# Peptides against a protein of PDB entry 6DSZ: the designs that were tried, part 185

Target 1, 361 residues: chain A of PDB entry 6DSZ
Amino acid sequence: NYVVTAQKPTAVNGCVTGHFTSAEDLNLLIAKNTRLEIYVVTAEGLRPVKEVGMYGKIAVMELFRPKGESKDLLFILTAKYNACILEYKQSGESIDIITRAHGNVQDRIGRPSETGIIGIIDPECRMIGLRLYDGLFKVIPLDRDNKELKAFNIRLEELHVIDVKFLYGCQAPTICFVYQDPQGRHVKTYEVSLREKEFNKGPWKQENVEAEASMVIAVPEPFGGAIIIGQESITYHNGDKYLAIAPPIIKQSTIVCHNRVDPNGSRYLLGDMEGRLFMLLLEKEEQMDGTVTLKDLRVELLGETSIAECLTYLDNGVVFVGSRLGDSQLVKLNVDSNEQGSYVVAMETFTNLGPIVDMCV

## One batch from the design tools (peptide; made by RFdiffusion4, then SolubleMPNN)

Design b2_p19_7_s4 (from b2_p19_7, 11 letters changed)
Fold by OpenDDE base, seed 5:
Structure b2_p19_7_s4 (fold): chain B 361 residues (1-361), chain A 19 residues (1-19)
Amino acid sequence: as target 1 above (361 residues)
Amino acid sequence: DEEERKKYLEELVEALKKK
């Protein structure tokens, strides 16, 4: 009997950075199929704190901090539509992951979307939004005392949503999404009314974006608005300002992931299907009235890494490259390039032993 | 298929009314 020691999954399918263990600790959370790994980021590298088994493949993993919480909470949605909100609690040497709330958000009716599960959290922690099925947007209100995650659906007229995010700085929770119709791809916004359980008209729209527009990045204040990433172009829109760039360098390979570097949204990491790592820079212009506007967008090639499924900036120029297809990496971003023109140095590599074929025996 | 789309939308609307 070869006890095939069930090899722990090594392929990364999600990662997030925040303050989960404490207000002061910087954490890296890594999703590897059904396993959640929790690390503390230190000057010496990643310190493992806890591994947690989930009741299914992690499809969404997002940190959020409701008003009055000292540290981040973790939202997880599994591929089987089990949702939970988790809290880290330490009492002396005892470490517990507490389920603050849970629920199953599966619908009996609905076509699962081809682009998979999308889960997003309102920056003001008013709600969680889920795109699970075509033509539906599921809302989970975030109430402090609710142990049961109750959800409702809003009809989304746009059946083919490519990506969706909540915008920053909106009086009401506002989504921005890329969708496809017979005329092409478009960007639209909706306000989400929790009270009426409906969509209201959002602040702006952009019809006929690039045909391969695939990602929405919500930009925090002071800029606000969203970045739309395509195959050939990167566009910014906030309702008042539109700006587009078409750097030839991004045309070579599809950008597949992104992560915000600066809290103010001045810089973003972009990863493509060839493992190229880019920096997207938002150049600011300060107006005479003290308002900050976007002056320009710039893209810089930093170097090459493993093909990222997910990226997360940690601190001090260190980036975690979560890879599904290759080895995950800790990389350092340098100010000066090496002889090859790369700003990226691999610090640590985490061997990917390939997909654990869950042989449901 | 436009007919399949119509049917799917009708099913969604009915599902939303029952909640």
Scores: peptide ipSAE 0.177, ipTM 0.788, DockQ to the pose 0.009
Fold by OpenDDE base, seed 2:
Structure b2_p19_7_s4 (fold): chain B 361 residues (1-361), chain A 19 residues (1-19)
Amino acid sequence: as target 1 above (361 residues)
Amino acid sequence: DEEERKKYLEELVEALKKK
């Protein structure tokens, strides 16, 4: 009887960083199919804390901190639409992952979207938004006392949503999304009324964006607004200011992931399908009235890594490159380039043994 | 197909009314 020890998944399909184990600890959380790995980021590297088996493939993994929580909570949605909110609890040497809330958010009616599951959390922790099906936006209100994740749907007229985020600094929860119609790709915003369970008109829209616009980045205050990433262009819009760049270097390969470096949204890491790592920089301009506006956008090539499925900036120029197709890496960003002009040095490599083909035998 | 789209939207509206 060869007990085929089921090989642990090695392909990374998601990663997030935050303060999950404590208010002080910096954590890296890695999703590997059904497995969640929790690390503490230390000066010596990644210290493993806990591994958690999930009841399904992790499709969404987001950290968030509701008002009055001392540390981040973890939202997980599986590919089978099981949702949970998890809390880390340590009591001496005993480590428990507590389910604060759970629910199944599957609908019996709805076409699953071609771009897959999108899950987003309002920056003010008022709600979770889910794009699971064409023409629906699912809302999970965030309530501390609710052990059952109850969701409702709002009709979304735009059937082909490419990407969606909640905006920062909005009085009401506001989504910004790229969608496609027969006329091309567009950006639109909606306010989400929790009371009326409907969309209200958002603060702005941008019709006829780049045909290959694929990603929305919500920008924190003081800038606010969103960045729209395409194949050829990067565009900023906040309702008052519009700015676009078309750096030739990004045209060579599609940008597929991003991560915010600075809390104020001044810098973002971008990864493309060739494993190139970029820095997107937002240059600020301080107005005479004390308002901060975007002056310029620029993109710098940092170097090459494994093809990122996800990126997360940790600390001190260390970046985790989560790869599905290749080896995941810890890389160091340097101020000075090497002889090859690269600012990236691999610190550690995590071997990817390939996709777990679930051979349903 | 516009007919398929229309049917799908009708089904979605019906599903929203039942919640």
Scores: peptide ipSAE 0.176, ipTM 0.790, DockQ to the pose 0.009
Fold by OpenDDE base, seed 1:
Structure b2_p19_7_s4 (fold): chain B 361 residues (1-361), chain A 19 residues (1-19)
Amino acid sequence: as target 1 above (361 residues)
Amino acid sequence: DEEERKKYLEELVEALKKK
């Protein structure tokens, strides 16, 4: 009897940082196929807290804090469309991960989107949005008392959505998305009406963006708006201000992931398909009336890491590089470059033993 | 084919809104 000890998955397909275990703890959560790993970030490194098996491959993993919660909750969606909201509870040495809400959000009809599952949460925690199928946007209203995640669909006229985010600072939940039509790629916004279960016209649109525009970053206040990342360009738009840059250095390899460093949206990490790590910087201009506007965008090459599937800034210049294709890393960002001009130093490397082919038929 | 797909998705969304 060869007990094939099922080798634990090592390839990372998602990571998030927040305050899940307590209001005071900084956590790193790592998705490895069907496995969720929870760490506390300490001055000495990552302390493992708990591992959780999920009923399917994790497709979406997002932390969010509803109004009046002391710590973050975790939204998970699996590739089989099982959704849950998880809460961490500790009573002395006893650690429980409680399912606050769950549901299956699969539709009987719909073409699964080629760009895969996208899950987003409104910054004000009014709803979860899901792009699962072409021409549909699924909404899960966030209600504290609801143990069953009820969802409804809104028709999305744009059949080929590339990426979508909720914007910050909007009176109503507002999505911003990149879509493709026969004329090219475009950016559009919609307000989401929970009451009417429909889209209303959003605050702005940008037609004819770069042909390879692939990512939307929602920018928090005071800037607001969104960043659109392409192969050749990075653009900012907030309805009032537009700014674009085309730094030659980003043309060498496709940017595939991003993570916000500063809570105010002044800096973002960018990772490309060659494992290059960049910092995107938003330069502010303070007006005489106290308003903050975007002055400029710039990109700085920090160094090289494993090819990131996901990035998350922890604290004190420490970044977790979650890799699917290579070894995941904990890296330090330094103020000064080394002799090779790199600002990145590997602190720890986590061996990737290859993709576990989930043979679960 | 695209119009048929749009119509089909519309019918689906309407059916789901009534539940």
Scores: peptide ipSAE 0.194, ipTM 0.817, DockQ to the pose 0.009
Fold by OpenDDE base, seed 4:
Structure b2_p19_7_s4 (fold): chain B 361 residues (1-361), chain A 19 residues (1-19)
Amino acid sequence: as target 1 above (361 residues)
Amino acid sequence: DEEERKKYLEELVEALKKK
């Protein structure tokens, strides 16, 4: 009996940073197929806290903090459409991951989207949005006392959604998405009515964006709006202001992941398919009335890392580079470049043994 | 195919009405 000790998956398919274990702790959560790894970020490095097995591949992993919660909750959706909201509880040495709510959000109808599962959370924690199927947007209302995750679908006229996010600072939950039609790629917004279970017209749209526009970043207040990342361009739009840049350096490889560095959305990490790490900077202009507007966008090449599937800024210039194709890394961002012009220094490397090929022998 | 798209959308709409 060869107990093939199923090697633990090493390829990272998601990562998130927040305050999951406590209000004060900074955590790194890493999704490795069916495994969730929970770390506390310390001055000495990553301290492992718990590993959790999930019932299926983790497709969505997002931290969120509902009103009145002292710490973040974790939303997980598996590739089998099992949804749960998890809470960390510690009582002395006993560590429990509590399921606050669960449900299956699979539909019997609809074509699974080619771009896979997208899960997003409203910044005000009013709902979770799921793009699972073409022409549908699934909504899970967030109710603190609901142990059963109930969802409903809203028809989405745009069948080919590339990416979607909830916007910040909206009176009603508002999504912003890139979609493709025969005329090209476009950006549109919709308000989500929980009451009527329908979309209302959103605050803005941008038709005919770059043909390879692939990502939406929701920008927090005071800027608001969204960043649209393409192959050749990065654009900002908030309904009132439009700004686009086309830095030549991003044309070399497709940007595939992003992470917000500053809580106010002043800086974002960008990773491309060549393992290049960029900083996207939002330059501020303060108006006489104290309002902050976007003056400009700037992209800076920081250096090279493993090819990121996901990025998450921890603290003190430390970034976790979650890699599916290569070794994951902890990297340090420096203020000064090295002799090669890199601002990135690898601190730790986590060996990726590749996909566990279930050789059914 | 526009017809397939139309059919798919019709099926989605019908399914949404039954909830």
Scores: peptide ipSAE 0.209, ipTM 0.811, DockQ to the pose 0.009

Design b2_p19_8_s1 (from b2_p19_8, 11 letters changed)
Fold by OpenDDE base, seed 3:
Structure b2_p19_8_s1 (fold): chain B 361 residues (1-361), chain A 19 residues (1-19)
Amino acid sequence: as target 1 above (361 residues)
Amino acid sequence: SEKERQEFLEKLVEELKKR
């Protein structure tokens, strides 16, 4: 009986960084199909802590910290619409990943969106939002004592949502999304009423954005608002300030992923389809009243990596490059450029053996 | 200039290492 040890998945389809094992530990969490890998980030590199098998391909993986929690919780949604909230517990040498809450969020009626599953968490941890189906926005209220993830749908008039995020600094949970209609792509905001289970008018909108606007980045305070990334342009909007740049360098390849470097949203890593790694910078202007406004946007090429499916800044200029198509990497950002003008050096490479089709036998 | 860009990026990366 050859126990064919099922090869572990190697293709990365998601990664997040936070404090999942403890308040003090910096963790890297990597989604590889049905597997979740948990690492502690150390000065020596990535220390493996636990691997967790999920009952389906991981489609969404987000860390969040509800009020009163000492460490982050993990939200996972599978491609089969199984949702769970996970907590890390350690008791001496015993390590357990516990399910705080779970639920199936599949609808019987709806067209699955062609752009796939989007899952987002309100920065104030009031709700989870899910774009699973065209014309529907699913809301999961976050209640501390609820073991069952209950969801409800709000109808979206906008049938073709490209990307959606919750905004920061909003009194009510507020989504910002890019959508497409026959007239082009647009950005809109909605407030989400948990009480009334409906959308209210959001603080701002921007009609007729770039035709290939594909990503929304919610910007933390003090800036607030959102960044919209297209093929040719990067725009910022917060209701009061609008700014757009069109750096020629981003036209060469489509930006496909991003990660916030600074807690205040002043810098973001960007990855494109050719494996180029960029830094997006938000330049500050301090007003006389002590408010901080956006002065300018800047994009700088750092170097080249594997084609990123996901990026996450760890610490000390180290970035994890999660790749689906190529090898994943730990890369170091250096102060000095190499002879090719690159600031990126590969520290470690994780061989991708290709997509393991988990044949559910 | 490319030099100014380099100096800026060097400073940027140096600031990242101080976290």
Scores: peptide ipSAE 0.372, ipTM 0.898, DockQ to the pose 0.072; fails the geometry check
Fold by OpenDDE base, seed 4:
Parts: C-alpha cells; structure tokens; sequence
Structure b2_p19_8_s1 (fold): chain B 361 residues (1-361), chain A 19 residues (1-19)
C-alpha cells in the first residue's frame, strides 16, 4: 500500500491581494493547482488563515467588491469550467468560506482557446467576462441574489484573442483586447450590452500594434484607457492619448506578468521570463482645468526574482512573487539600491517541489 | 497603512528617477 501522500502543490499559478477576510485586513490569496491559500498580511509577515481545496485546478482567481459589499468577494473559475463566487465569513473562531453563487460555464460547442482561459471582472462589478473558446466571449451578469451563475455568449469576430480586460470609467462595460489576424496584432474595444447580449462599438481601436503584443492592462481613472505590453514596446491608449515607449531593456526577455502597485494606476510591477522585476511608471501631467493626463511612460529595472507566474504588491514595499517554474518569494523593494544596483531583496523563499500531479483517484 | 504605502512608493519612484 503505497500511501501516496499527496504532496501539497507548491507551484503557484495565481495570486491576488485584496480585502477578503475583512474590509480592514490585507490578504494574499494564492492558487496552487486545486488549493487556495488565504493569508493575512501583517507587519510580522504572512499569517495563514485558511486553506481550501477547490473542485478543480484554479484557472481564474479574482477579487471584486460589488456595490454595498463591505469586503471583497472572490471569483474562481476552474479548468473544468466550474465557477463560483466565494465569501469569507468568520464567526468567532469559526471560519467559513461561503459559496455565494456557483455554476458550470462550459459550452457543448466551441474550440477551447489555445492560450487558455481568461477571466476578467468589470471594475463596476456589472459582469464577469470569460474568454474560454475562440470566437466567443462569455458573460456572467453579476446579481447579488442569484445563487446560480448564469452565462451567455456573445460572438466575437476576432477569433484569436491574446488578452482582454475590462476598462475603467466606462458608462457601459467595455472590453479592450489584443487579437491577431493575418495582418498582425491589433487592439480593439467593445461595449458589452447586457440587455441586448451583444457587442457595441467601443470608444477606440488601434490597428497594427506590435506583432508580439501580449498583455492588456486596464488603467484606472483619472488616466483611464489601457496599456499594451509587447516584447519590444509598451503603449498607452485611452482614445484621446497615445504614447509608446520601446525601452531596450525589455527586449532581453518577454514580460509575462504584471501587477498594479497603487490604486490610481500610476505604477505597475512587470515580471519577465528571466525573473527580472520592473516598475512601469505613468508620469502625470496636471492640466490647468485639473484634469490629469499621461505625460510619459517609464520602465525601471528593480532587480531579479524567481520567474513570476504572478506578482502582487502587498504592503510596505513587499511583493509576493508567485512562481510556477521556480520558488515563490517574498521580496522587499528598497528605496536605495544595493551595490549591484538592485532594489530587490529576497525576504522569504518558498520551495517549489514541482507540479504534483494530483491523481485525484 | 495605505498612507505609508503611498509614501514609500513615492520615495521609491523618486529614487528611481535619479537614474
């Protein structure tokens, strides 16, 4: 009897920071295959709160706060297309993860996208968007009282979506996406009509972006718009303002993940395939009317970490580096560089024992 | 605190700008 002690998965495939346990608590949530780990970020470090076994490999994990919620809710989608919205509930010492809503969002017909599952949430919490299949955009309307997650598909003419996000500050839910066609890669926007279950023309598009444009970052107000990250360039567009940079330093390795550092979207962490950690900065220009516009984009090399699958800024310059290929890390950002010019110091390393094939028997 | 976070990040950015 080989008791295959199912080793706990150590490879991180997602992480998110928010206020899940309470309005005041800062949490780090880590997805490790089928396992969700919940921590409270404290001055002393990460305090474990709960570990939850999920009903499948976590493919999407996003925090969101619907209007009138005191704390964040957690959306999870599994690789088996099981969706749930989770709430943390504590009553004294009793900790429960409550399923507010659930559903299966699998389609009987559709080609699963080669780039995998993308899940996004509208910043105003009107809907969840899912790119599961080529030529389809799935919408889950967010309703507080609905225990059953219902979804519908909107046909997307663009068959090869690379990345997609919801934009901020839009009257209607608006997606921005990079797609590829025979002419190259492009950026397009669509408004999503919940009522008509269709796309309307979005506020802007940008044809013929960099051939290797791979990521969309939605930028909060006051800037709005999106950042498009490629291999060679980083571009900003909001319909009115366009700005592109091509810092030579990013050409050395492909940027593979990002995380917004501050709520106003002025700074982003970027991680590349070599484990380099960058800061992307949006420089502000205040106009005479008090409007804030983008003056410039800057990229600064902070240092080196494990190869990030996901990044999340915690607090006090601490960043969690979730790694699938290497050891996950807590790293400290310093104001002053070390002798090697690095602003990054490893605080803690979490050994990755590799992908444990959970043979769920 | 959120304030301390912001102050730290501002200083970090300021120092990075000196490069």
Amino acid sequence: as target 1 above (361 residues)
Amino acid sequence: SEKERQEFLEKLVEELKKR
Scores: peptide ipSAE 0.031, ipTM 0.663, DockQ to the pose 0.806
Fold by OpenDDE base, seed 1:
Structure b2_p19_8_s1 (fold): chain B 361 residues (1-361), chain A 19 residues (1-19)
Amino acid sequence: as target 1 above (361 residues)
Amino acid sequence: SEKERQEFLEKLVEELKKR
């Protein structure tokens, strides 16, 4: 009996940072196929807290904090459409990950989207949005008393959604998405009515964006709006202000992941398919009336890392680089560049022993 | 200039370390 000790997966397919274990602890959560690893970020490095086995490959992993919660909750959706909301509880030395709510959100109808599962949470925690199937947007209302995650579908006229996010600062939950039609790629917004279970017209749209526009970043207040990232351009739009840049350096390789550094949305890490790490900066202009507007966008190359599947800023200039194709890394952003002009130094490297073979029988 | 870029990046990274 060869007990094939199933080697623990090493390829990272998601990561998130927040306050999951307590209000005070900074956590790094790492998804490795069916495994969730929970760390506390300390001055000395990553301290492992717990590993959790999930009933399927983790497809979505998002932290969120409903009003009146002292710490973040974790939303997980698996590739088999099992959804759960998890809470960390500690009582002395006893550590429990409890399921606050769960449900299966699979539909019997619809074509699974070729770009995979997208899961997003409204910044005001009113709902979870899911793009699972072409032409459908699934909504899970967030209710504290509901142990069963119930969902409904809203029909999308736009069949080919590339990416979608909830916007910040909206009276009603509002999505912003990039979609493709025969005329090209476009950006549109919709308000989501929970009551009527329908879309209303959103605050703005941008037709004919870059042909390879692939990512939407929702920008917090005071800026609001969204950033659209393409192959050649980065565009900001908030309904009132439009600004686009086309830095030649981003054309060399496709940007594939991003992470917000500042709570106010002034800085973002960007990673490309060559493992280059960039900083995107939103330069502010303060008006005489105290309003903050976007003055300019800037992109700067910091250095090179493993090819990121996901990025997350921790603290003190430390970034976790989650890699599926290579070794994951903890990297330090330095004030001084090295001899090659890089501001990035690897602190720790986590060996990737190979692709996670989805042996989900 | 390359120097201005470096000075900008240095300030940027320094500001990150203060958080």
Scores: peptide ipSAE 0.264, ipTM 0.855, DockQ to the pose 0.071
Fold by OpenDDE base, seed 5:
Structure b2_p19_8_s1 (fold): chain B 361 residues (1-361), chain A 19 residues (1-19)
Amino acid sequence: as target 1 above (361 residues)
Amino acid sequence: SEKERQEFLEKLVEELKKR
């Protein structure tokens, strides 16, 4: 019986940046199967703070800041549908990860979606949305006093949801999603009524988007709306404005992850299946009335990295490239290109020893 | 700082636009 010393998982399956340890600290949180790693981002690099074992594979990991919280809370959903909200507390040298709320959100009936678990949080922290099963949208209301995460389902007529996000700047929580039907792929919006536990008609829809539309990015104010990323095109829609680009460079490989660089949603990092790193830019136009509108979309190739499962911009042009297939990296974006025309320099590489195959012996 | 981050990214974008 070779007790294979269980090597710590090295493949990254999620990452998020925020202010989890304090209001002032910039944190990088990394999900590696059942393990959560918490770092403080410093000028010298990543300082490890805590490692947390989770009671299952992390499927969703999102930071959010409810009204009146000084720092971010962490929502985690496991592949076994265990949900929790975690808080970091430090008292002197003592570090505790406190479970504020928990629950199991598994349904007895439902077909698990083939595209896996999607978890999203309303920007105003009114609810968590979960796409776990086809034809269902699960809602977890966010209530500060509730230690038990209670969920309810809303029936979704669209059975094949590709991706879903909450929109910004909506009076009611509003989802935007790409779905597929026999006629193709489409984008639709719904308002989510917590009171009535139903969908209301959303502000806009776009029928017959690109056949390979795969990702929705919710855009913050002042732009609002969403970006839809396909194989050949990137489109923006906010109900009033539509804009599409089809840069030939993105056609070469499928974009698989994204991360917002600016709080105002002016720039996004994009990663593709070849490890190419792009910047998506939203060019603004200020109108005479002081309104800001989208003028144009632009995509620029920055360079190459490990194939990203997740990307997160840290600070000072440093990006964490979380990789499942290769080594994770800290990379630096430079203003000046190297001799090869790359703006990306690897700062640190984290060896991926491969997937821990849970050999159920 | 957020300001330094913004200044860096603006400059980065400006240089990228020159390509």
Scores: peptide ipSAE 0.126, ipTM 0.717, DockQ to the pose 0.832

